# Ledger of designs, part 240: peptides against a protein of PDB entry 4GMN

Target 1, 375 residues: chain A of PDB entry 4GMN
Amino acid sequence: RYANITLLALVTLASIGTDFQETLVKGNQGSRESPISAADEEWNGFDDADGDAMDVDQKSSSGEDQEEDYEEIDVKEDDEDDDDDSITSEMQADMERVVGADGTDDGDLEDLPTLRELIQTAVPQLIRLSNLPIDSDESLTIQSHALSALNNISWTISCLEFANGENANIHNAWYPTAKKIWRKTILPILEADSADLKLATQVTSLAWAVARVLHGETPTDGNPHRKFISLYHSSKQQAGGNSNSIEEPEDPFQGLGVKCIGVVGSLAHDPAPIEVNREVGVFLVTLLRQSNNVPPAEIVEALNQLFDIYGDEELACDKEVFWKDGFLKHLEEFLPKMRTLTKGIDKRTQPELRTRADEALLNLGRFVQYKKKHA

## One batch from the design tools (peptide; made by RFdiffusion4, then SolubleMPNN)

Design b2_p24_6_s2 (from b2_p24_6, 8 letters changed)
Fold by OpenDDE base, seed 5:
Order: C-alpha cells, then structure tokens, then sequence
Structure b2_p24_6_s2 (fold): chain B 375 residues (1-375), chain A 24 residues (1-24)
C-alpha cells in the first residue's frame, strides 16, 4: 500500500517532468526557424574541376506502381479523463511564464510557485528515495523511479537558457539542488560499482542533465570524469562479448556511450581543472581516431562536445590543451572520415541521426577553418 | 575573436537541442 502510493507519486513526478520538457522544446522550436533555410545561399563550394565522367548507363526499368491500399485502422480514442491533466496544466502555466519572462533576478521564484515546490520540496525527497538502502526488489524499483523523476526534472531545467544572466532566478534556485543531486545521488551510485547496466544508464543520464547546468563547476570529488570514461569502455567490452545485446535502444542517441560522452564533455567546460579538460579532450579525440569502431551517434556527440569545450579562444583550455596537444590536426584528419560516415547514414531509416551528422559535419568544417584562421 | 564567438554561438543556437533524454 505505502509503496504503491510512493511509486504512483514517483511516476507522476516523472510524467510531469516529461510534459514540462516537451513544452520547453516546442517553445524553443517556435522561436528557432529551422536552421537549414538561411545557410544555403553563400556556401559557394570551390569548383574542383576533376571531370572523370564515368558513364553509368541509366537503365530506366519501369516498375509498376502497386497502390497498396493501407486500411486506416480506426483506433478508438477512449477518452479516459485521467485526473493527471490538472498538475500538468499548472506546470505548463509556470513553463509558459519561464519561456516568456524576461529573467527577473529575484531568486525566490515567487512568480513560479510550481517550479519552486518542485525544486525545494519534491527534489529533496527524490534524492532521499534514490539513496535508500537496496535490500529488496521494491527498494530497487523505488530507486529506479526516483532516478527517472530526477532525470526528467534535471533535463527539463537544463533546456532553459542560462547564458548572459537569462533565467538567473531559476539558475540560482536550481544550482545548489543540482550540486546536491550530484553529491548525494550520482556520486554514491558511481562509487558502489554495481554491475547493473540499467542503473548505470539511469545515473549517467541524470549526471548529463545535471552537468549541462553545472559544467566545469560540477564537484570534482572522486574524479567523476574518469569514472564515466571507464564506464564508457566497460559498456563497449560487454556489448562485444554477449550476443544477448540488450537491444541497443531504437534511438541511437539514448545509448550509454552517448550519455557518457555528454557527461564528460560537460564536465570539461571552463572552469574545469586543465588536467580534467585534457583527459576528456584526449578521450574525445581518441574516439575520432578510432571512428571505424564507434557508433555514428557517439561521433556526433563527441564532435559537439569538442566544439563546446574548445570554441572559445579566450579560455585557458584553448592554449593549454587544444593547441598544445595538437587537436586541430586530428580534427582535420577526421573531416574526410566524417563526410564518408555522414553520407553512409540512410536518411529514410535514420532521419534524426542523418540530420545531426550533417550538422556536425558542417560545424566541423567551420570549426577547422576558424581554428586555422586564429592559430 | 568576435567572429569566432558569433560562429560558435550561431553553431550552438542552430544545433538541434540535445535529444530529450526523458526516462519513460
């Protein structure tokens, strides 16, 4: 009885975090015209004139159009009036205010009462539930649901813009709570060294969401970047040995490898210690060098992290790591491999992966040119 | 450089939001 009520409350908190994130993404997409349309005009690619005309004969085989009549399966919308709509509506109203509010610097969240209660009341309880002693399948289930709720809340908040003092009230309310999630939930689970790949995937997803807000200010206690790099390598060794592949999640971006890359990339941002930055940068560049054995989604994430870490020439890591360790050469040598990799992704079967790879390829070309100009 | 920051900010602004990694 008590456990079922706790599980229901955890599922509801995870659902609320989901709806909140979907509306933030819709709000952010509504303000961002699709980036594809504006960039088409000025990239006059150089006319490399090497005209080897291989005459491939156009055999026009007229295949007959069989119109397969797709029967429209009328799925009856059973309008189950689930009472869940009321809580999601209050969070949508707070989120519409967050997306529309010029960030008033008052860190009290007076205008955002639902978000305030989520951060101040719900999250501290979820942290407690994620730290319960695991002594039963029931306690493991409670931990899993508490981690899912913390993940969804943390991801949602990490989709807010905090650059240039935007949403400073939310940032100031979230920042101490994010550090508490890191120290109380993430680190203890990473230190327990459990062989549970599901738990490792959940904690790594949460760690990425938290690290996307904390960046290089993420607590460095116990060298968490090395633990996530080790987890990346361990996950690859397990996938190669057992033909019981845990079905790679249908979404290439939901893989543990991509999550590990996202965490360690975020941990390496300024003001991270230069040695943390170097170890992460070397890890990411090593993935590009070994790209023949790396999933395309992990390459896309590794490139995006490299751009985010080393894109500002004023940061200490540009001089002390990027230039000093010769990363530009590895990016230049990878550029033709990235073109081949991106062209090898089927647009029909993997449209998102192809779009993200096309973007990462474009950004890689621009990044290499930028770094060559500013050498 | 200002041009490099603008290019990187434009690349970050144009970057598809990280796939929403909600635990369903």
Amino acid sequence: as target 1 above (375 residues)
Amino acid sequence: SEEGRELLEAARRNRLQPPIRLNL
Scores: peptide ipSAE 0.123, ipTM 0.824, DockQ to the pose 0.192
Fold by OpenDDE base, seed 4:
Structure b2_p24_6_s2 (fold): chain B 375 residues (1-375), chain A 24 residues (1-24)
Amino acid sequence: as target 1 above (375 residues)
Amino acid sequence: SEEGRELLEAARRNRLQPPIRLNL
């Protein structure tokens, strides 16, 4: 009984995180639609070319009228209006305020009561549930659902813009909680010697969402970047042995490899220790060198992380890692391989992967040109 | 250079958001 209520509450919290994210994504898409001036392309009318009247013959075959009385089975569609009242009017108003906050309302979290309660009341309980002793299948299920809820909340918050002091109230409320998730949930699970790939995938997804906000300010205790690099390599060794049993996720970006790259890339941002940055940078550049054996989605993520880490020439990692370790040469040598890789992706069967690869290829060309001008 | 940084920042800001990693 208590377990089922706890599981239902965890599912509900995960769903709230999903609905909140969908609304944020829809709101951010609506604001980025600059009015493409509908150029009135005059649809030039189809000229009605004269249809010649070919006389195909009338053959009169008399088929017999058997009146089979089809009983109308009145299938009452019970429109169960599942009033999915999952989103309260207060939650919707908080979501609309977060989406509609043009950067003029320095609103306190007092103006976001649902988000405040989510961060201050729900997340600390989810952290506790994710860190319970695993002694039963029930405790493992609770941990998995708590990780799912933490993942959805953390991803949703990580989709907010925090650059230039945007959403500073949300950032300031989330930041200490994100560090607590890292220290109390992520690190203990990464230190537990578990061969569970499902748990590893869940914790890595959560770690990426958290690290997308904390960046190089993510706690470096126990060198977590090395644990995720090790997990990347271990996941590849297991996939290579049992090609029949790991359902590769239908979404190429949902793979554990992509998630590992996203985490370690995020951990390597300024102000990360230069040695952490170097180890991650070398890992990412090594993936590009080995690209013939690396999934395209992992290459796309590795490129995006390299651009984000080394895009600023004023950062210590530019001089101390990017230039010293000769990364420009490897990126330049990879550019023709990336063109081939991107062209090999079918736009019809993998439209998202192709679009993201086309973008990463464009950005790689721009990045190489930029770095060559500032050499 | 400021122009090169602005171009990369613009490319980063205009980048397709990473696919959302929600657990259903």
Scores: peptide ipSAE 0.127, ipTM 0.822, DockQ to the pose 0.182
Fold by OpenDDE base, seed 1:
Structure b2_p24_6_s2 (fold): chain B 375 residues (1-375), chain A 24 residues (1-24)
Amino acid sequence: as target 1 above (375 residues)
Amino acid sequence: SEEGRELLEAARRNRLQPPIRLNL
């Protein structure tokens, strides 16, 4: 009985995290539809002039008008207003306030009661449940659901803009909690070195969500970047041996490899130690050099991480890693390979992967040009 | 440079939010 109530509460918290994320993603997309003026380059198609007007004689066969009296089945659309009561009016009002508020600098969530209760009340319980001794299938199930709920909350918060002091109240409330998730949930699971690929995927997803907010201020104790790099390599060795399709997640961006790249990339941002930055940067550049054997989604994520890490020329990592280790040459040599890779993705079967690859290719060209001007 | 920051902010702004499928 208590286990079932706990599981239901964990599933509900995971669902709330989902719905909150979808709403934040939609809200952030609606504000970013600045019309990219499609420069309608009128590609004046070639006038292929050969108008051979084959007169196909439309024979007028007079088929008899059978007036089949279609009884208009008045399908009363019972507007079952499925009041998808999944998002309470209070949660929706909190989400609208998060998107619209010039964040007051006080880490007080007075105006965000639902988010406050998630951070202050729910997350500490989820951290406790994720740290239970695993002694039964029930305790393993509780841990898995607690990790899913923490993942969903952490991902949702990581979709907020925190640049330029935006949402500073939420950032300030979340930041100590995110460090607590890292130290109390993520690190202990990574230290346990379990052969459970499912648990490794869950903790890596959570680690990425947390590291997207903490960046280079993520605790470096025990060199967690090396553990995620090791996990990346181990996952590739296992996938090559078992012709049992562990169904690559239908979404190529949900793969463990992409998640590992996202974590280590986020960990390498300033103010990360220069040696952590170097080890991650070398890992990411090595993936580009080996791109013939790397899934396209992992290449897209590796490029995005490289742009985020080495974008600012004022950061210590630009001089001490990017220029010193010759990364520009590797990015320039990769640019023609990225064009070939992107063109090889079918827009019909993999539209998202193609769109993200087209974007990463565009950004790679711009990034290489930028770095060449600022050499 | 300011031009470089604008290019990177534009690259970050144009990024489709990572496909965060929440674990159901």
Scores: peptide ipSAE 0.126, ipTM 0.823, DockQ to the pose 0.199
Fold by OpenDDE base, seed 2:
Structure b2_p24_6_s2 (fold): chain B 375 residues (1-375), chain A 24 residues (1-24)
Amino acid sequence: as target 1 above (375 residues)
Amino acid sequence: SEEGRELLEAARRNRLQPPIRLNL
């Protein structure tokens, strides 16, 4: 009875994180409608006029095919628009404020009461539930749902812009909680060294969402970047040996490998220790060198992480790692391979993967040119 | 440089937001 109420509350918190995200994405997309100039390219219809009307007169054989009147069962698709009207008017008002507010610097979420209650009340309980001793299948289910709810909330918050002091109030409220998730939820589960790849995937997803906000300020205790690199390699060894393919998620981006890359890339941002940055940078560049055996989605993520880590020439990692370890040469040598890889992705069967690969290829070309100009 | 930051910001802005990995 208590477990079912707890599970329902955890599912509801996970859904709230989803709905918040969809509305924040819709609100941010409304500002990104650059008018695609309808270039009315008047495609002048080629008036190929040669209507040779071959008059083939073939006769009326009256086959009485019985029109079986298939009663068109008007399947009323009851579009049960399960408009899960679960978005309270208060949540909607909070979402509209997050999209519209020039972030007042006060880390007091006074104007965002729903988000405040999520961060201050819900997340601390989810952290507690994720740390329960696993003594039953029920305890494992509670942990999984608590991790899912933490993941959704953390991902939603990580999609806000925090650059240049934007959303500083939300950032300042989230930052201590994000560090608490890392230290209390993520690290203990990573230290337990569980053979459960489902749990590892959930924790790695959460770790990525958290690390997208904390970046190089993520706690370095116990060298978590090495644990995620080890998890990456272990996941590849298991996939190669057992024909029990853990259902490779239908989405190529949802794979544990992509999640590990996203985490370690985020951990390597400034102000990460230069040796952490180097170990991650070498890992990412090594994936590009070994690209023949690496899934395309992992290559896309590894490129994106490399651009984010080494794009600022003013950072210590540019001189101390990028130039010293010769990363430009590896990126330049990878450019023709990336063109081949991207062209090999079918636009019909994998449209998202192709679009992200085309983007990563474009950015790789620009990044290589930029780094050559600033050498 | 300002050009490099603008190129990176443009690359970040033009990035398809990571598919929000919401566990449904």
Scores: peptide ipSAE 0.131, ipTM 0.825, DockQ to the pose 0.205

Design b2_p24_6_s3 (from b2_p24_6, 8 letters changed)
Fold by OpenDDE base, seed 5:
Structure b2_p24_6_s3 (fold): chain B 375 residues (1-375), chain A 24 residues (1-24)
Amino acid sequence: as target 1 above (375 residues)
Amino acid sequence: KEEGEELREAARRNRLQPPIRLNL
């Protein structure tokens, strides 16, 4: 009885976090459709003239197309109005305010009462539930649902812009809580060295969401970047051996390998220690060198991490890692391999992967040119 | 600077936020 109420509350918190994320993603996409498509219609009409192509009058015979009367099986869409009333009108109003308001620097979230209660009341309970002693299948289920709810909340918050002091009130309220999630939930699970790939995937997803806000200010205790690099390699060794591969998620970007790359890339941002940045940068560049055995989605994520980490020439990591360790040469040598990889992705079966790979290829060409000008 | 920032922003944009659809 108490377990079922706890599970229902955890499912509801997880759903709320997902719906929040989807709304923020749609709001941010609508602002980024800059109409670049209209300009290059200057296809200059080439005039050339004469050719007398002959009138071959092929009388195509009228085959009687038998109208096979496909009985429209009127599948009554039972509109199960699953009124997933998960998003309260108060939560929706908080979302609209978060997307629209350049927040004041006040961490009290006075204007965002639902988000305040989520961060201050719900998240501390989820952290507690994620740290329960695992003594039963019920305790394992509670931990999994608590991690799922923390993941969705953390991802949603990580979708907000915090650059230039945007959403500073939310950032200031979230930042200490994000550090608490890292130290109290993520690190203990990573230190337990569980062979559970499901748990590893959940904690890595949460770690990526948290690290997307904390960046190089993520707690460095116990060298977490090395644990995620080790997890990446261990996950590849397990997938190669057992034909009972846990069904690779249908979405290639939801794989544990992509998530590991996302975490370690985020951990390598300034003000991360230069040796942390170097170890991550070498890992990412090594994936590009070994690209024949790396899933395309992991290559796309590794490229995006490299561009974001090393796109600022004023950072210490540009001189001390990027130039010193010769990363430009590896990126330039990878460019023809990336063209081949991207062209090998079927647009019909994997349209998203193809689009993201085409963009990553474009950005790789631009990044190599940028770095050559600023050498 | 500006070209590098645009590349970082383009990389961040190409990071589709993983729709962590919790397959509940």
Scores: peptide ipSAE 0.324, ipTM 0.841, DockQ to the pose 0.287
Fold by OpenDDE base, seed 2:
Structure b2_p24_6_s3 (fold): chain B 375 residues (1-375), chain A 24 residues (1-24)
Amino acid sequence: as target 1 above (375 residues)
Amino acid sequence: KEEGEELREAARRNRLQPPIRLNL
């Protein structure tokens, strides 16, 4: 009884976190739809060419084919729009405030009561549930659902803009909780060195969402970047041996390899220690050098991480890592390979992967030219 | 500076993963 209620609550929290993310993404996209000026392209009507209707008089025979009156059972597909409007009016009001508020720096979230309760009440319980002793399949299920709920909440919050002091109230409320998730949930699971790739994928996804907010301020205790690099390599070794047992996620960007790259890339941002940045930067550049055996989605993510880490010339990592370790040469040498890789992606079967690869290729060309001007 | 920040922003935009739909 208590377990089923706990599972239902965890499922509901995971759903809420997803629905919030979708609406925040839609709200941020709506601000980017500059009105495509309806250029009234006057569709000049194609001339009615007088195609001579040949009068073929074919009179042929009265076959009494039985009209089997297939009663078209109008199966009203009740589109049960299972628009389970799980978005309460209070959640919707909080979302409208998050999109519209010049955030007051007061981390009390007075104006965001649902988000406040999510961060202050729900997340601490999810952290507790993710740390239960695993002694039963029920405890494992509870942990998995708690990790899923933490993942969706953390991803939703990580999709908010925090640059230039935007959403500072939410950032300030989330930041201590994000560090608690890292220290209490992520690190203990990573240290357990479980052979469970499902659990590893869940914790790595959560780690990425958390690290997208904490960046280089993510706790460096126990060198977590090396654990995720090790997990990347171990996952590739296991996949190469047993191609039938790892359901590669249908979405190429949901793969454990992409998630590992996302985590370590996020961990390498300023103010990360220069040696952490170097180890991650060398890892990412090594993926580009070995790209013949690397999934395209991992290459796209590795490029995006490299652009974000090394796009600021004022950071210590630009001089101490990017230029010292000769990363520009490796990026230049990778340009023709990236063009070949991107062209090899079928637009019909993998439209998203192709679009993101075309964008990453464009940005790679721009980034190489930028770095050449600032050499 | 400005061209570098535009590239970082472009990289950040291309990293928007869709929410992990828990196939519940």
Scores: peptide ipSAE 0.332, ipTM 0.844, DockQ to the pose 0.276
Fold by OpenDDE base, seed 4:
Structure b2_p24_6_s3 (fold): chain B 375 residues (1-375), chain A 24 residues (1-24)
Amino acid sequence: as target 1 above (375 residues)
Amino acid sequence: KEEGEELREAARRNRLQPPIRLNL
């Protein structure tokens, strides 16, 4: 009973996080003509394992026909369905307001009551649930659902613009909570060194969403960038050995490798320690050098990370890492490989991957030219 | 500076992943 209610609440929170994200994506698409195809992933319900009911053939005893007048108890189905739609509608209205606000309304989180309750009340409970001792399949399920709800919420918030002080109220409310997710949920799971690739994928997805907001202000305790680099390498070693394909996600950008790159790239932004930046930068540049064995989606993400990390010439990492470690040469040598890679992607079968690769190729050419001009 | 900021913004725009729908 309590487990089912907890799971239902986690499902609802995860759905809410998805609906918010869809609203943000639709709002951002209304401003930008890029068609993101919403994949209608159908919810495959629980396969009820048909337990073999043993046919106990108990004999017919011939008891007499007493016509007991069964009063039809008219069970009024109380339509309790009205309350769930109201919460989702208020939450959608809060997100529509965040997306539709021309950045003139520095509204307090007082004007975003649902988002406030999500951040201040729901997320702390999800953090608690993600930290339960794993002692049963039920506790593992609860952790998975809690991570999933945290993922959706964190991704949704990470899609907000925080540049130039936009959404500063939301940023200020989220920032301490994001640090709590990192320290209380992400780090402990990464430290447990679980061989569970599903859990690793969930925590890495969440870590990316959180790191997209915290960037180089992400807590460096325990060198998490090295853990994600190690996870990247471990995931590649496992995929090569067992043809028990963990179903490669149909979306190339949902792969654990892409998520690892996204996390470590985000962790390497200023004000990250220069050593963290260097280790990540070397990792990313090494992927480009080894590109013949790297999925195209991982190359796209690695390039985007490199452009963002090293696009600011005023940052210490530009001089101390990019120029000092000779990254420009590696990017320039990668240009012809990227052209070949991008041209090899079929526009019909992988339209998104091709579009993002075409953009990354364009930006790589521009970035190399920029860096040559600013040498 | 400006050209580098445009490149960072372009990189950030290209990172907009679609919502990770929970496959529940």
Scores: peptide ipSAE 0.334, ipTM 0.843, DockQ to the pose 0.295
Fold by OpenDDE base, seed 1:
Structure b2_p24_6_s3 (fold): chain B 375 residues (1-375), chain A 24 residues (1-24)
Amino acid sequence: as target 1 above (375 residues)
Amino acid sequence: KEEGEELREAARRNRLQPPIRLNL
């Protein structure tokens, strides 16, 4: 009885995360003429909710570019490594701190009450439910639904623009919560070394959503990039042995391999340690060198990660990794392979994969020319 | 600088279209 109510609440939170994403995507489509083809994945919603679409009044305040000197809020997170995987009174107090940071510059979400309640009220409870001891099929189901809800909320927030101080109030409210999801949900599940590929796929999806906001400021403790690289390799070894279709998700971009690349690419951004950046960069370039045995969707994601990580010539990783480790040569040698790969994708059966591969091929040509000009 | 940022933004836009299969 309680479990069914908890599951219903978790499904409802996952739903709210979806509806909020659709609202944000529609709001941003009004400003950007680029048709994001929302894949009409029929969310098999709960049949009975004639839920009036919450009109999120996105008052786009065209605030003038005041260079507000963002005082580095030195959030001294006391690194009390309370390794207690239990719902301790300390974990509850830490959740109350994530809700109750009386910081005067806590991102004022007064105009975004739904997002405020998702971040401040729902997410702490979802973190708690994701970190429950797994003692039954019921607790495993609760964890899975909590991870799904966290995934949906985190992905929704990660689709906001935070460049140039856009949505700074949302960024500031989300940032400490995103770090808490990383430390109290993602890391414990990665350390548990579970052979469960479903759980690994869920946590990797969540980790990608979180790392798309935190980037190189994602906590580097325990070298999580190496765990996701290991998970990538392990997933490939398991797929090669059993000709039983692990139903590759109908969408090639939902594969565990793509998600692993998305996570590690996001973790490699500045201010990540140069060795983390190098290990990820070498991993991504190695996928391009081995492209004959790599799914096209993983190549597309690996290219997009490489362009974003190494597109800034002012960053330390440009000199210390990109140029030093000779990545330009590998990208240039990959251009003819990418042309062949992209042309081999059937536009009729895989239209999205073909479109994203055509774009990645175009950008690869531009990126190689850019780097040659700035050498 | 500017051409590099255009390439990063192009990469980000291609990534902002992940079909977020909201695991429901």
Scores: peptide ipSAE 0.323, ipTM 0.843, DockQ to the pose 0.271; fails the geometry check

